# Peptides against a protein of PDB entry 2N1D, part 45

Target 1, 169 residues: chain A of PDB entry 2N1D
Amino acid sequence: EVKVKIPEELKPWLVDDWDLITRQKQLFYLPAKKNVDSILEDYANYKKSRGNTDNKEYAVNEVVAGIKEYFNVMLGTQLLYKFERPQYAEILADHPDAPMSQVYGAPHLLRLFVRIGAMLAYTPLDEKSLALLLNYLHDFLKYLAKNSATLFSASDYEVAPPEYHRKAV

## One batch from the design tools (peptide; aimed at target 1 W18)

Design b1_p26_7_s4 (made by RFdiffusion4, then SolubleMPNN; from b1_p26_7, 11 letters changed)
Fold by OpenDDE base, seed 3:
Structure b1_p26_7_s4 (fold): chain B 169 residues (1-169), chain A 26 residues (1-26)
Amino acid sequence: as target 1 above (169 residues)
Amino acid sequence: SEVEEATKFFDEVVERYKATGDTTLE
């Protein structure tokens, strides 16, 4: 069983995110001001600026690519609340070829790490590789926590209009 | 549906955190 630990600083945000969507009936503004691609790019650049070797840089790039891929695969079916589905359908209709990592932002990216552990349990990775991956995932989560003030804000959400409520039955 | 199951899962995580402070994936 693979378990991913969420930093303490980000745990309250998961609750706020849930409350904003499910109870307050708000939606995260899309397309995100800062999308998942840009967040991952910033992380990679951050690691690069800290004097990584070529091998370490390569590993970071692979991790970034992996996170992006998992996000794009899982967003639609695993990371959305029911209330968000009409919004997602609209995004698909308007941008059919755009990866969701270019549309969604930090809150949805954080949701990935609540779910990704179960998926990793079925990977063909050996124990050593899996441990390395987990270390990078936790490192990335720490990065999110360090930048939480700029990445996670209730001001990025807005009250859904009445016409949306009719769609989200 | 899978989405509904996902929603329930997130709800469970939130409830666990409110009760225990634990949001670790189980």
Scores: peptide ipSAE 0.036, ipTM 0.621, DockQ to the pose 0.723
OpenDDE base, seeds 1, 2, 4, 5: peptide ipSAE 0.023, 0.029, 0.031, 0.034; ipTM 0.578, 0.621, 0.649, 0.610

Design b1_p26_8 (made by RFdiffusion4)
Pose (drawn by RFdiffusion4):
Structure b1_p26_8 (pose): chain A 169 residues (1-169), chain P 26 residues (1-26)
Amino acid sequence: as target 1 above (169 residues)
Amino acid sequence: EEEEELEEEVEEAIEDLEESAEEIEE
């Protein structure tokens, strides 16, 4: 299987997010302003601002779109805990206009890279094509971890009350 | 020791996420 090092800078955050859901019994039931698409655009423009180019412009642009679609095909199914099912239906009903890549904010973005390495083990391309993919993915994760202090806000996880657990049972 | 513990916690978090994904698919 493909061995992909998930940024160790973000490993404490990964455990923290998991700790909040499972151990702390906290859920994320609110739309965050710092959302995945906005961070994607921020990174996409960042590569352009350092070096204005045409050839790399669309490259970063569509790779970002790839992360967007990759996230969309996994967000509610592969990147979600069973305890987040109640908040999923809640946010989806309360805000049917808003995309999930927006409402779940930055903490849910890191989950994509955790699961995408496993699914891409069942769809094995060559090392070179995979290397370019992991190159840009790791490059994004490098920038992601760099600005993570003002990027992730796990503090928005609030402990789910017993009345709310009624939607999980 | 602290890094080994963090790696174990990361493995557990990934396993729980995988199990939850399988249950949601069902």

Design b1_p26_8_s1 (made by RFdiffusion4, then SolubleMPNN; from b1_p26_8, 10 letters changed)
Fold by OpenDDE base, seed 4:
Structure b1_p26_8_s1 (fold): chain B 169 residues (1-169), chain A 26 residues (1-26)
Amino acid sequence: as target 1 above (169 residues)
Amino acid sequence: MEEEELEKRFEEAKRALEEDAEAILE
């Protein structure tokens, strides 16, 4: 098993996210005001501003691309609570060709790191590549933790309307 | 929230997400 450690600063958010969706029956507002693509771009720019060399910039870009790809593959099947399924279906109907990284935002991106470890266990990566990837995933998580006040907010959720509850079952 | 309680609830959230994902795959 590949373990991805979630920073302690972000654990409260994952609990709140879980509570907002499953207990309070709220939905994250879509399309996100700040989508996954934007968050990853900000991270890449942040790393660039820290004085990365060409090789380091290349590595960051590859990691960003990888995170984006994993997110787009995993969102629909791995990163949603049951209550969110009707919303996802609506998104697919309205935006069939849009990658989910352009629709969803920080909360769902954070969920990726809760689930990605299992997927990485089935990915044929050599030990060195896996270690490098894990290092950058943890680095990215630290970035999310540092910016958590601006990235994660309950105000980005809204109470689902009654008609939604009928669809959610 | 105390750290121990936070960790407990965090694990519950993870488990709930995993269960919902597994339901889709089945």
Scores: peptide ipSAE 0.639, ipTM 0.925, DockQ to the pose 0.843
OpenDDE base, seeds 1, 2, 3, 5: peptide ipSAE 0.633, 0.632, 0.633, 0.635; ipTM 0.923, 0.919, 0.922, 0.923

Design b1_p26_8_s2 (made by RFdiffusion4, then SolubleMPNN; from b1_p26_8, 10 letters changed)
Fold by OpenDDE base, seed 4:
Structure b1_p26_8_s2 (fold): chain B 169 residues (1-169), chain A 26 residues (1-26)
Amino acid sequence: as target 1 above (169 residues)
Amino acid sequence: MEEEELERRFEEAVKALEEDAKEILE
């Protein structure tokens, strides 16, 4: 098992996210005002502005691409609470060819890092590659923590309509 | 929120997400 440490600053957001969805029966507003693609792009630009060398910039781009791919693969089956399934079904029906990284936002992206460790345990990465990847994942999480005030907000959620509750049964 | 309580709730959230995912995989 590969364990990805979640920064303590971000744990409250995962708790609030869990509470909003499962207890308060709210849904994250979709499409996200700031989707996963844009968050990853901002991170890449942030790293570039910090004076990355060519090789380091390449590594960041590869990590961003990897996170995006894992997110798009895992969102539907690994990153949703049960209450969110009807919403996801609607998204698929309305946007069948759109990657979920263009639809979903920061809360679901953060959930990825809670689950990605298990996926990485089954990947054929050598020890060096895995260590490097984990370092960048933690670096990205620190970036999310630094920008948590702008990336995470309960105001991005809304109470599910009555007809949704019938679908969620 | 106290750190110990936060950690407990965090683990509950993680577990809930994992359980919901297992339901799909089964």
Scores: peptide ipSAE 0.669, ipTM 0.937, DockQ to the pose 0.836
OpenDDE base, seeds 1, 2, 3, 5: peptide ipSAE 0.665, 0.666, 0.666, 0.668; ipTM 0.936, 0.936, 0.936, 0.937

Design b1_p26_8_s3 (made by RFdiffusion4, then SolubleMPNN; from b1_p26_8, 14 letters changed)
Fold by OpenDDE base, seed 4:
Structure b1_p26_8_s3 (fold): chain B 169 residues (1-169), chain A 26 residues (1-26)
Amino acid sequence: as target 1 above (169 residues)
Amino acid sequence: SAQAELDARVAEAIAGLEEDAAAIAE
């Protein structure tokens, strides 16, 4: 089993996100004002600005690309609560060829990291490579934690209208 | 403890995602 540890600073948000969607029946505003692509780009730029070597920069870029790919593959089937399915269907209908990393934002990106562990367990990586990847993922999560005040907000959610509820039952 | 409670609620959130995971037509 591969487990990605969530920073303590972000644990409350996972709970709030869950509560907003499943209990309060709210939806994250889409398309995201700050999408996953933008968040990953900011992270990459942040790492570059800290004086990374060329090799480190290359590694960061590959990690970012990997996170994006996993997100885009997993969003629809692994990262949505049941209540969010009609919204996702609408997004697909309106933007069938758009990667979900251009539509969704920080909350859904964070959900990736509570689900990605199982996927990594079956990834053909040697132990050292896996450890390195995990270190990068944890580094990224720490970045999210440091910027949590701007990335995670209940104000990015909105109450779903009654007609939506009929679709979501 | 507060930490135990938080961890329990996080587990519930994660379990919710796992439970709700399903293929959606594209």
Scores: peptide ipSAE 0.497, ipTM 0.895, DockQ to the pose 0.684
OpenDDE base, seeds 1, 2, 3, 5: peptide ipSAE 0.321, 0.480, 0.482, 0.482; ipTM 0.797, 0.896, 0.896, 0.892

Design b1_p26_8_s4 (made by RFdiffusion4, then SolubleMPNN; from b1_p26_8, 11 letters changed)
Fold by OpenDDE base, seed 4:
Parts: structure tokens; sequence; C-alpha cells
Structure b1_p26_8_s4 (fold): chain B 169 residues (1-169), chain A 26 residues (1-26)
């Protein structure tokens, strides 16, 4: 089993996100004002600005590409609460060819990291490669934690309309 | 304490997400 540790600073947000969706019956506003692609780009640029030498820039780009790919594959089936399914269906209908990393934002990206461990367990990576990947994933999570005040806000959610509730179960 | 309660709620959130995902995969 692969366990990805979530920074303590981000756990309150995951709880709030969970509460907003499942209890308060709100939805994250889509398309996101700041989508996953943008967040990953900012991270990559941040790492580049830190003056890392050697192959650090290359490694960061590979990690960003990997996170994006995993997100796009996992969003629809692994990263949504049941209440969010009608919203996702609408997104697919309206934008069938758009990668979800261009539609969804920080909250759903954060959810990836509570679910990605199971996927990585079935990925044919050697021990060294897996350790390296995990290190970068944790580094990225620390970046999210550092920028949490900007990336995560309850104001990005809105109360689902009455007609939506009829679609949701 | 407060941190312990937060951890408990966090695990509940994760568990709910996992259950909802399993429903789709089943």
Amino acid sequence: as target 1 above (169 residues)
Amino acid sequence: DEEEELEKRFEEAVAQLERDAEEILA
C-alpha cells in the first residue's frame, strides 16, 4: 500500500470541502477560476524560480505532467462525491473533449492526493522511482499548503439550484 | 482534543469519497 501524507494545514480544507458538498449541498463553481492546469503551471514556475540546478527543472516538468495525467484519468471516477455527479455529467456533455484539468480546480486536485496512493500501488514503478515520485508529490502538497489561503476558499462554492437536487439521487 | 477531532473528520471525508468512488466502479 502506498500512503500519501496530507499536510496538516490542508486537512481542515478537505473537511470543509467535504462539508460544503455533502452536507451543505453546494457545488464548486465550474469552470474553475483557477484550473488545475494553471495551478500546476504556477508550481512549475515556482520551482524554476527557486534556482534549482541539475535536472530539477526536468524532474518538475515530468511530475507536473504526471499529476495532470492522473488527475484527468481519475477525476470522473475517483475524485467526486456522489452529489457532484450530475455536475460532472453536464461538464462532459458541454465539453466532451476538454481535459478535466482545464475545468476543475484546487479542491478536486487536492482530493487526488487522498486517492492517488491506491493507483500508485498498482503502477509498475521500481522502488527508487516510486520514492522519487512520492517525494515530489509531497513537495507539491507543501506548495499547496503554503498557498492554501489563495487556492482554497468557500466562496468558490455555490448553493446547488433546486432542479439539481432532483438529479442528485 | 481539537487536532484529534480534525483527524477524525478528515478520515470521514476520505472514507466518504472512497465509498462514492466505489459505487461508480461497482
Scores: peptide ipSAE 0.714, ipTM 0.948, DockQ to the pose 0.833
OpenDDE base, seeds 1, 2, 3, 5: peptide ipSAE 0.712, 0.713, 0.712, 0.714; ipTM 0.948, 0.948, 0.948, 0.948

## One batch from the design tools (peptide; aimed at target 1 K11 L80)

Design b1_p27_1 (made by RFdiffusion4)
Pose (drawn by RFdiffusion4):
Structure b1_p27_1 (pose): chain A 169 residues (1-169), chain P 27 residues (1-27)
Amino acid sequence: as target 1 above (169 residues)
Amino acid sequence: SELEEIFAEVDANSPLLEEDIEKAVEE
């Protein structure tokens, strides 16, 4: 199976997010302003601002769109805990206009890369095509971890009260 | 419904997500 090193700079964050959901019994039931699509656009424009190009412009642009669609096909199914089902229906009902790539903010973005390596093991392309994919994915994760101090806000996870657990049982 | 389908898939995939996180941390 494909071995992909998830950024060790973000591993503490991955465990932190998991720790909050499972161990801390905290849930993310609110729309974050710092959202995945905004970070995607930020990274997409970042590559352009350093070196204004046409050939790499659409390359970064569609790869970002790829992450967007990849995130959309996994967010509510593959990238979600069973304990997040109540907050999912809640946020979806309260804010049916807002995309999930926005309301769940940056902490849920890292989950995409964790699961996508497993699913792409069942769809094995050659090393070269996969290398270009992982190249840009790792490049994004490098930038992601670089600005992660003002990027991730796991502190918005609030402990789910017993009355709220009634929606999980 | 679509929401029920999503919740059923989450129930099946939640342990897999925890397993992949453990594998990622072990790397």

Design b1_p27_1_s1 (made by RFdiffusion4, then SolubleMPNN; from b1_p27_1, 7 letters changed)
Fold by OpenDDE base, seed 3:
Structure b1_p27_1_s1 (fold): chain B 169 residues (1-169), chain A 27 residues (1-27)
Amino acid sequence: as target 1 above (169 residues)
Amino acid sequence: SALEKIFAEVDKNSPLLEKQIEEAVAE
């Protein structure tokens, strides 16, 4: 079993995110002020500024592309709480063909790393490639932790209106 | 419908998400 360890700084956020949605019946405001695409772009630029080799830049870009792809594939079916279903349906109706990485933000991206381990266990990657990927994933999570004050905020959530509650039953 | 299938998957996976978050936090 492949497990991706979540930084200690981000663990409280996972709990808060869960609480805001499932217990407080709030929704993350969509489209996100800072979407997954922009977060990944910032990470890539951050790595580019620190690593000055073409090969490293290429590797980072591939990792970013991979994270984006996994997110876009998994968001709708794997990364949502039941209460978020009507919101997702609305997003699909209003933004057809838009990748979810352009709509959702950091909280949902963080949820990916809770679930991605199981998916990686079934990849045909060799041990060396898998280890390299895991290193990049942990590096990215470290980046999220360093920028957590900017990326994660309860103020990005809002109480769902009564009309939404009827749909979410 | 496609949306109904998605909702069915969410119904199945949402509890797993919660469980795995609990495990990730406790780790």
Scores: peptide ipSAE 0.597, ipTM 0.941, DockQ to the pose 0.807
OpenDDE base, seeds 1, 2, 4, 5: peptide ipSAE 0.585, 0.587, 0.592, 0.586; ipTM 0.939, 0.939, 0.940, 0.939

Design b1_p27_1_s2 (made by RFdiffusion4, then SolubleMPNN; from b1_p27_1, 7 letters changed)
Fold by OpenDDE base, seed 4:
Structure b1_p27_1_s2 (fold): chain B 169 residues (1-169), chain A 27 residues (1-27)
Amino acid sequence: as target 1 above (169 residues)
Amino acid sequence: SELEEIFRQVDENEPKLEELIEKAVAE
């Protein structure tokens, strides 16, 4: 089993995100003010500016591209709560050609990392390559934790209107 | 339809997502 540890600073947010949507029946505002693409771009620039590119075996850009692809593939079927289905349908109708990494933001990106471990367990990567990838994933999570005050906020959620509730059943 | 299939998968995967979140928080 591939183990991806969530930083302690981000654990409360996973719970709050779950509570806001499933219990309080709120929705994350879409399109996100800061989407997944921009978050990944900021991380890449951050890594380049620090010059700590010791492991040239995995380029930061390749890791970013990988995270982006996994997110776009998994968002619709594996990272949403049932209550979010009508919102997703509306996004697909309004933006049929847009990748979800350009629509969704940090909360949904964080959900990816509770799922990605199981997916990586079935990859054809050798042990050394997998270890390197995991190091970068944990490094990215540390980056999210460091910037959590900016990336995660309950004010980005809104109460769903009564009409939405009828569609969400 | 494709959308209906996506919705079906969301319904099936939500319990697993919640389980994994619970596990991640407990670790």
Scores: peptide ipSAE 0.552, ipTM 0.935, DockQ to the pose 0.742
OpenDDE base, seeds 1, 2, 3, 5: peptide ipSAE 0.458, 0.547, 0.463, 0.548; ipTM 0.891, 0.934, 0.893, 0.934

Design b1_p27_1_s3 (made by RFdiffusion4, then SolubleMPNN; from b1_p27_1, 8 letters changed)
Fold by OpenDDE base, seed 5:
Structure b1_p27_1_s3 (fold): chain B 169 residues (1-169), chain A 27 residues (1-27)
Amino acid sequence: as target 1 above (169 residues)
Amino acid sequence: SELEEIFKQVDENEPKLEELIKKAVAE
């Protein structure tokens, strides 16, 4: 198994996110005020501002694109809790052609990284490419950690109404 | 339907997600 380490700063958030949804029966407000696309764009711009070479900039863009693709593929089936199903259905109805990276935000993006390791283990990447990818993924996670105050907040969640609970059974 | 299939997969995958979160936090 390929190990993707979650920064210590973000570990508590994974728990809080889980608790907010599954135990407190809250929902992350959608569409996100800052969606996955914007987060990834900010990261790419951040890397660009550091004066990276053209090659490294290209690599960052590829990594960003990959993360986005994985997120969009996995969100609906692998990154949601059962309680979030009706919300997802509503999003699909309201935004049928929108990629989920334009709807969901940092909390769901972070959930991806607890799953992505297993997926990478089955990808036909050579050792060097895998190592490079892992470095970028960890670098991105560090970026999320550094910006966690603006990306992760319980105030972005809201209590689901009773009628929602009935749909979420 | 496609949505029902997604819901089915969510139900099946949630325990795994929780497990992986637990492992990630415990690491």
Scores: peptide ipSAE 0.533, ipTM 0.933, DockQ to the pose 0.752
OpenDDE base, seeds 1, 2, 3, 4: peptide ipSAE 0.528, 0.531, 0.523, 0.529; ipTM 0.931, 0.932, 0.930, 0.932

Design b1_p27_1_s4 (made by RFdiffusion4, then SolubleMPNN; from b1_p27_1, 8 letters changed)
Fold by OpenDDE base, seed 5:
Structure b1_p27_1_s4 (fold): chain B 169 residues (1-169), chain A 27 residues (1-27)
Amino acid sequence: as target 1 above (169 residues)
Amino acid sequence: SELEEIFALVDENEPLLAEEIARAVAE
């Protein structure tokens, strides 16, 4: 298995996110005020501002594109808790042609990195390419950890109304 | 329907997600 390590700073957010939704029956506010596309764009710009060469900038852009693609493919079927199903259905109805990276935000993006390692194990990458990709993924996670105070907050969640509970059976 | 299929997959994958989160936190 391909192992993607989660920074210590982000581990509590995985737990809090799980607790807020599955136990406290709250929902992440959607559409996200800062969506996945925006987070990835900020990361790319951050890397550029750090003095990346053209080649390194290209590599970062490819990684960003890859993360976005994986997120959009996996969100609906692999990154949601059962309680979030009705919300996802509403999003699909209201935004039928929008990629989920334009709707969801940091908490769901972080969930991706919990599952992406298993997915990469089935990707036909040579050892060198895989190592390079993992380096970028860990670099991105480090970026998320550095900016966790602005990206993760319980105030981004809200208590689901009674009518929602009836749908979330 | 497509939505029902997605929901079935969510039900199937939620335990895996929870397990992977637990693993990630423990590491």
Scores: peptide ipSAE 0.493, ipTM 0.923, DockQ to the pose 0.770
OpenDDE base, seeds 1, 2, 3, 4: peptide ipSAE 0.491, 0.489, 0.491, 0.487; ipTM 0.923, 0.923, 0.923, 0.922; seed 3 fails the geometry check

Design b1_p27_2 (made by RFdiffusion4)
Pose (drawn by RFdiffusion4):
Structure b1_p27_2 (pose): chain A 169 residues (1-169), chain P 27 residues (1-27)
Amino acid sequence: as target 1 above (169 residues)
Amino acid sequence: FEEEFLTLVEETPPVDFDDPVLEAVEE
């Protein structure tokens, strides 16, 4: 199976997010302003601002769109805990206009890369095509971890009260 | 390939994300 090193700079964050959901019994039931799409656009424009190009412009643009769609096909199914089902229906009902790539903010973005490596093991392309994909994915994760101090806000996870657990049982 | 991958993901039932996290930590 494909071996992909998830950024060890973000591993503490991955464990932290998991720790908050499972151990701390905290849930993320609110729309974050610092959302995945905004970070995607930020990274997309970042590559352009350093070196204004046409050939790489659409390359970064569509790869970012790829992450967008990749996130959309996994967010509510593959990137979600069973304990996040209540908050999912809650946020979806309260804010039916807002995309999930926005409301769940940056902490849920890292989950995509954790699962996508497994699913791409069942769909094995050659090393070269996969290398270009992982190249840009790791490049994004490098930038992601670089600005992660003002990027991720796991502190918004609030402990789910017993009344709220009634929606999980 | 992108289409096959997206179809595979759509056909795949939802999973609890806990196991992928543990597997990633083990790595």

Design b1_p27_2_s1 (made by RFdiffusion4, then SolubleMPNN; from b1_p27_2, 16 letters changed)
Fold by OpenDDE base, seed 3:
Structure b1_p27_2_s1 (fold): chain B 169 residues (1-169), chain A 27 residues (1-27)
Amino acid sequence: as target 1 above (169 residues)
Amino acid sequence: WRDELLALLRATPPQDFSAAVERALAE
């Protein structure tokens, strides 16, 4: 198996996220105030400001594009708790053509990195390519950890209304 | 590498995130 290490700074958030959704029956407020697209754009700009060469900038953009695509593919099928399924269905009905990277935010983006390692184990990537990808993913995770105070907050969640509970069982 | 991974992700059956996060937190 390919292991994508989650920074220690973000592991407590995964616990809080899990608790908010599964135990407290709360939902992340959608559409996100800061969506995945915005987070990735900020990361790309951050890397650009660090004085990267043109080639390095291109590589960062490719990684950002990849993460976005991966998120959009995996969100609905791999990154949701059962309790979040009705919310996702409502989002699809209201915004059928919108990519989920424009709707969801940092908490769900972090969940991508919990799952992506297992998926990478089944790809025909050579060792060099896999190592490079892992380096990019870990670099991005470090960025999330550095900005965790502004990206992850329980205040972005809210108690699901009574009518939601009826269809979430 | 992006295309190869995307193909796999699209073919992966739906799963509840609960099992994945529990495993990750146990490590």
Scores: peptide ipSAE 0.364, ipTM 0.878, DockQ to the pose 0.762
OpenDDE base, seeds 1, 2, 4, 5: peptide ipSAE 0.360, 0.354, 0.356, 0.321; ipTM 0.876, 0.875, 0.876, 0.861; seed 4 fails the geometry check

Design b1_p27_2_s2 (made by RFdiffusion4, then SolubleMPNN; from b1_p27_2, 15 letters changed)
Fold by OpenDDE base, seed 3:
Structure b1_p27_2_s2 (fold): chain B 169 residues (1-169), chain A 27 residues (1-27)
Amino acid sequence: as target 1 above (169 residues)
Amino acid sequence: WREKLLALMRATPPVDFSEDVERALAE
């Protein structure tokens, strides 16, 4: 297994996220006030503002594009708790043409990095390429940790209504 | 390599995230 290290600052959030959804039966408010697309754009702009070379800027943009694509592919099948499935179905019905990166936010984006390591283990990458990718992913995670106060909040969740509970298992 | 990873992700069957987060938190 390829290890993707979650920053210590964000590990407590994964616990809170888990508790809010699975035990407290709350749902993240959708569409997100700050969606994944916006978060990735802010990251790219942040890296650009630090005076990186054109080549480094290009690399960051490629990483951002990759994370977005990975998120959009994995969200529905690999990043949801069972309780969130009815909500996801409603989103698909109401917004069939919208990528999930425009609907979901930081909590679900963080879940991607819990799963992506296992996927990378089965991808034929040379040692240098894998190390480079991991460095990019960890750099982004550090950015999330640095901005965690504005990206992760329990106030972005709400108690699911009784009618939702009837649809959820 | 991005396309290969995407292909793998698309081929992975649906799972409950609970199993993954519990594992991650236990480590």
Scores: peptide ipSAE 0.332, ipTM 0.862, DockQ to the pose 0.808
OpenDDE base, seeds 1, 2, 4, 5: peptide ipSAE 0.302, 0.325, 0.300, 0.301; ipTM 0.821, 0.862, 0.819, 0.821

Design b1_p27_2_s3 (made by RFdiffusion4, then SolubleMPNN; from b1_p27_2, 13 letters changed)
Fold by OpenDDE base, seed 1:
Structure b1_p27_2_s3 (fold): chain B 169 residues (1-169), chain A 27 residues (1-27)
Amino acid sequence: as target 1 above (169 residues)
Amino acid sequence: WREKLLQLLRETPPVDFSEDVERAVAE
């Protein structure tokens, strides 16, 4: 397995996110007020403002595009708690043509990095390319940690209604 | 490599994310 380390600053959030949904039976409010697309855009702009060269800018754009693509593929099958599945079904019905990166936000984006390492183990990347990719992923995680106060909040969750509980497993 | 990864992800059965949280936090 390819190791993608979650910053220590974000580990408490993973626990809070888990508790809010699985134990407190809350749901992240969707569509997100700040979706994954906007977070990635902010990151790209942040990197560009730091004085990147043309080549470095291209690399950042490629990483952002990759993260977005992975998120959109993985969200429905790999990044949800069982309790969230009815909500996901409703989202698909309400937004049938929208990528999930336009619906979901920072908490679910962070979950991507919990799972992405296992998937990267199956990619035919050479050692140098893999190391470079991991560096970018860790750089992005550092960005999330730096902006955690604005990206992760329990106030973005709401108690699921009784009707929802009957649908949830 | 990106296409191969996406293919793998599409073929992966749905899982409960709860199975990964404890591991991720402990790492």
Scores: peptide ipSAE 0.320, ipTM 0.831, DockQ to the pose 0.797
OpenDDE base, seeds 2, 3, 4, 5: peptide ipSAE 0.297, 0.292, 0.317, 0.297; ipTM 0.827, 0.828, 0.828, 0.817

Design b1_p27_2_s4 (made by RFdiffusion4, then SolubleMPNN; from b1_p27_2, 16 letters changed)
Fold by OpenDDE base, seed 2:
Structure b1_p27_2_s4 (fold): chain B 169 residues (1-169), chain A 27 residues (1-27)
Amino acid sequence: as target 1 above (169 residues)
Amino acid sequence: WRDELLALLRATPPTDFSEDVEKALAE
């Protein structure tokens, strides 16, 4: 198994996210005020501002593009708690053509990295390529940790209304 | 690598996220 290490700064958030939704029956406010697309764009711009070479810039862009694609594929089927399913269905109905990276935000993006490691283990990547990819993924996670105060907040969640509970069986 | 992973992700059956969080936190 390929291990994607979650920064220690972000592990408590995974607990809070889990608690807010599964125990407190809250939902992340959608559409996100800062969506996945914007987070990835900010990261890319951050890396560019650090004076990277063209090759490094290309690599960052490829990683960003990959994360976006993977998120859009996995969100609805892999990254949701059962309680979030009715909300997701509503989003699909209201925004059928919108990629989920434009709707969801940092908490759901972080969930991707909880799952992605196991999937990478089944890809035919050579050791060097895998190591390079992991370095960028960890670098991105470090970026999330650095900006965790603005990206992760319980105030972005709200108590689900009673009618929602009836749908979330 | 992107295409290979995308194919794998699309083929992965749906599952709730809760168990994965517990595993990640246990590591």
Scores: peptide ipSAE 0.354, ipTM 0.860, DockQ to the pose 0.777
OpenDDE base, seeds 1, 3, 4, 5: peptide ipSAE 0.339, 0.345, 0.314, 0.336; ipTM 0.869, 0.857, 0.858, 0.856

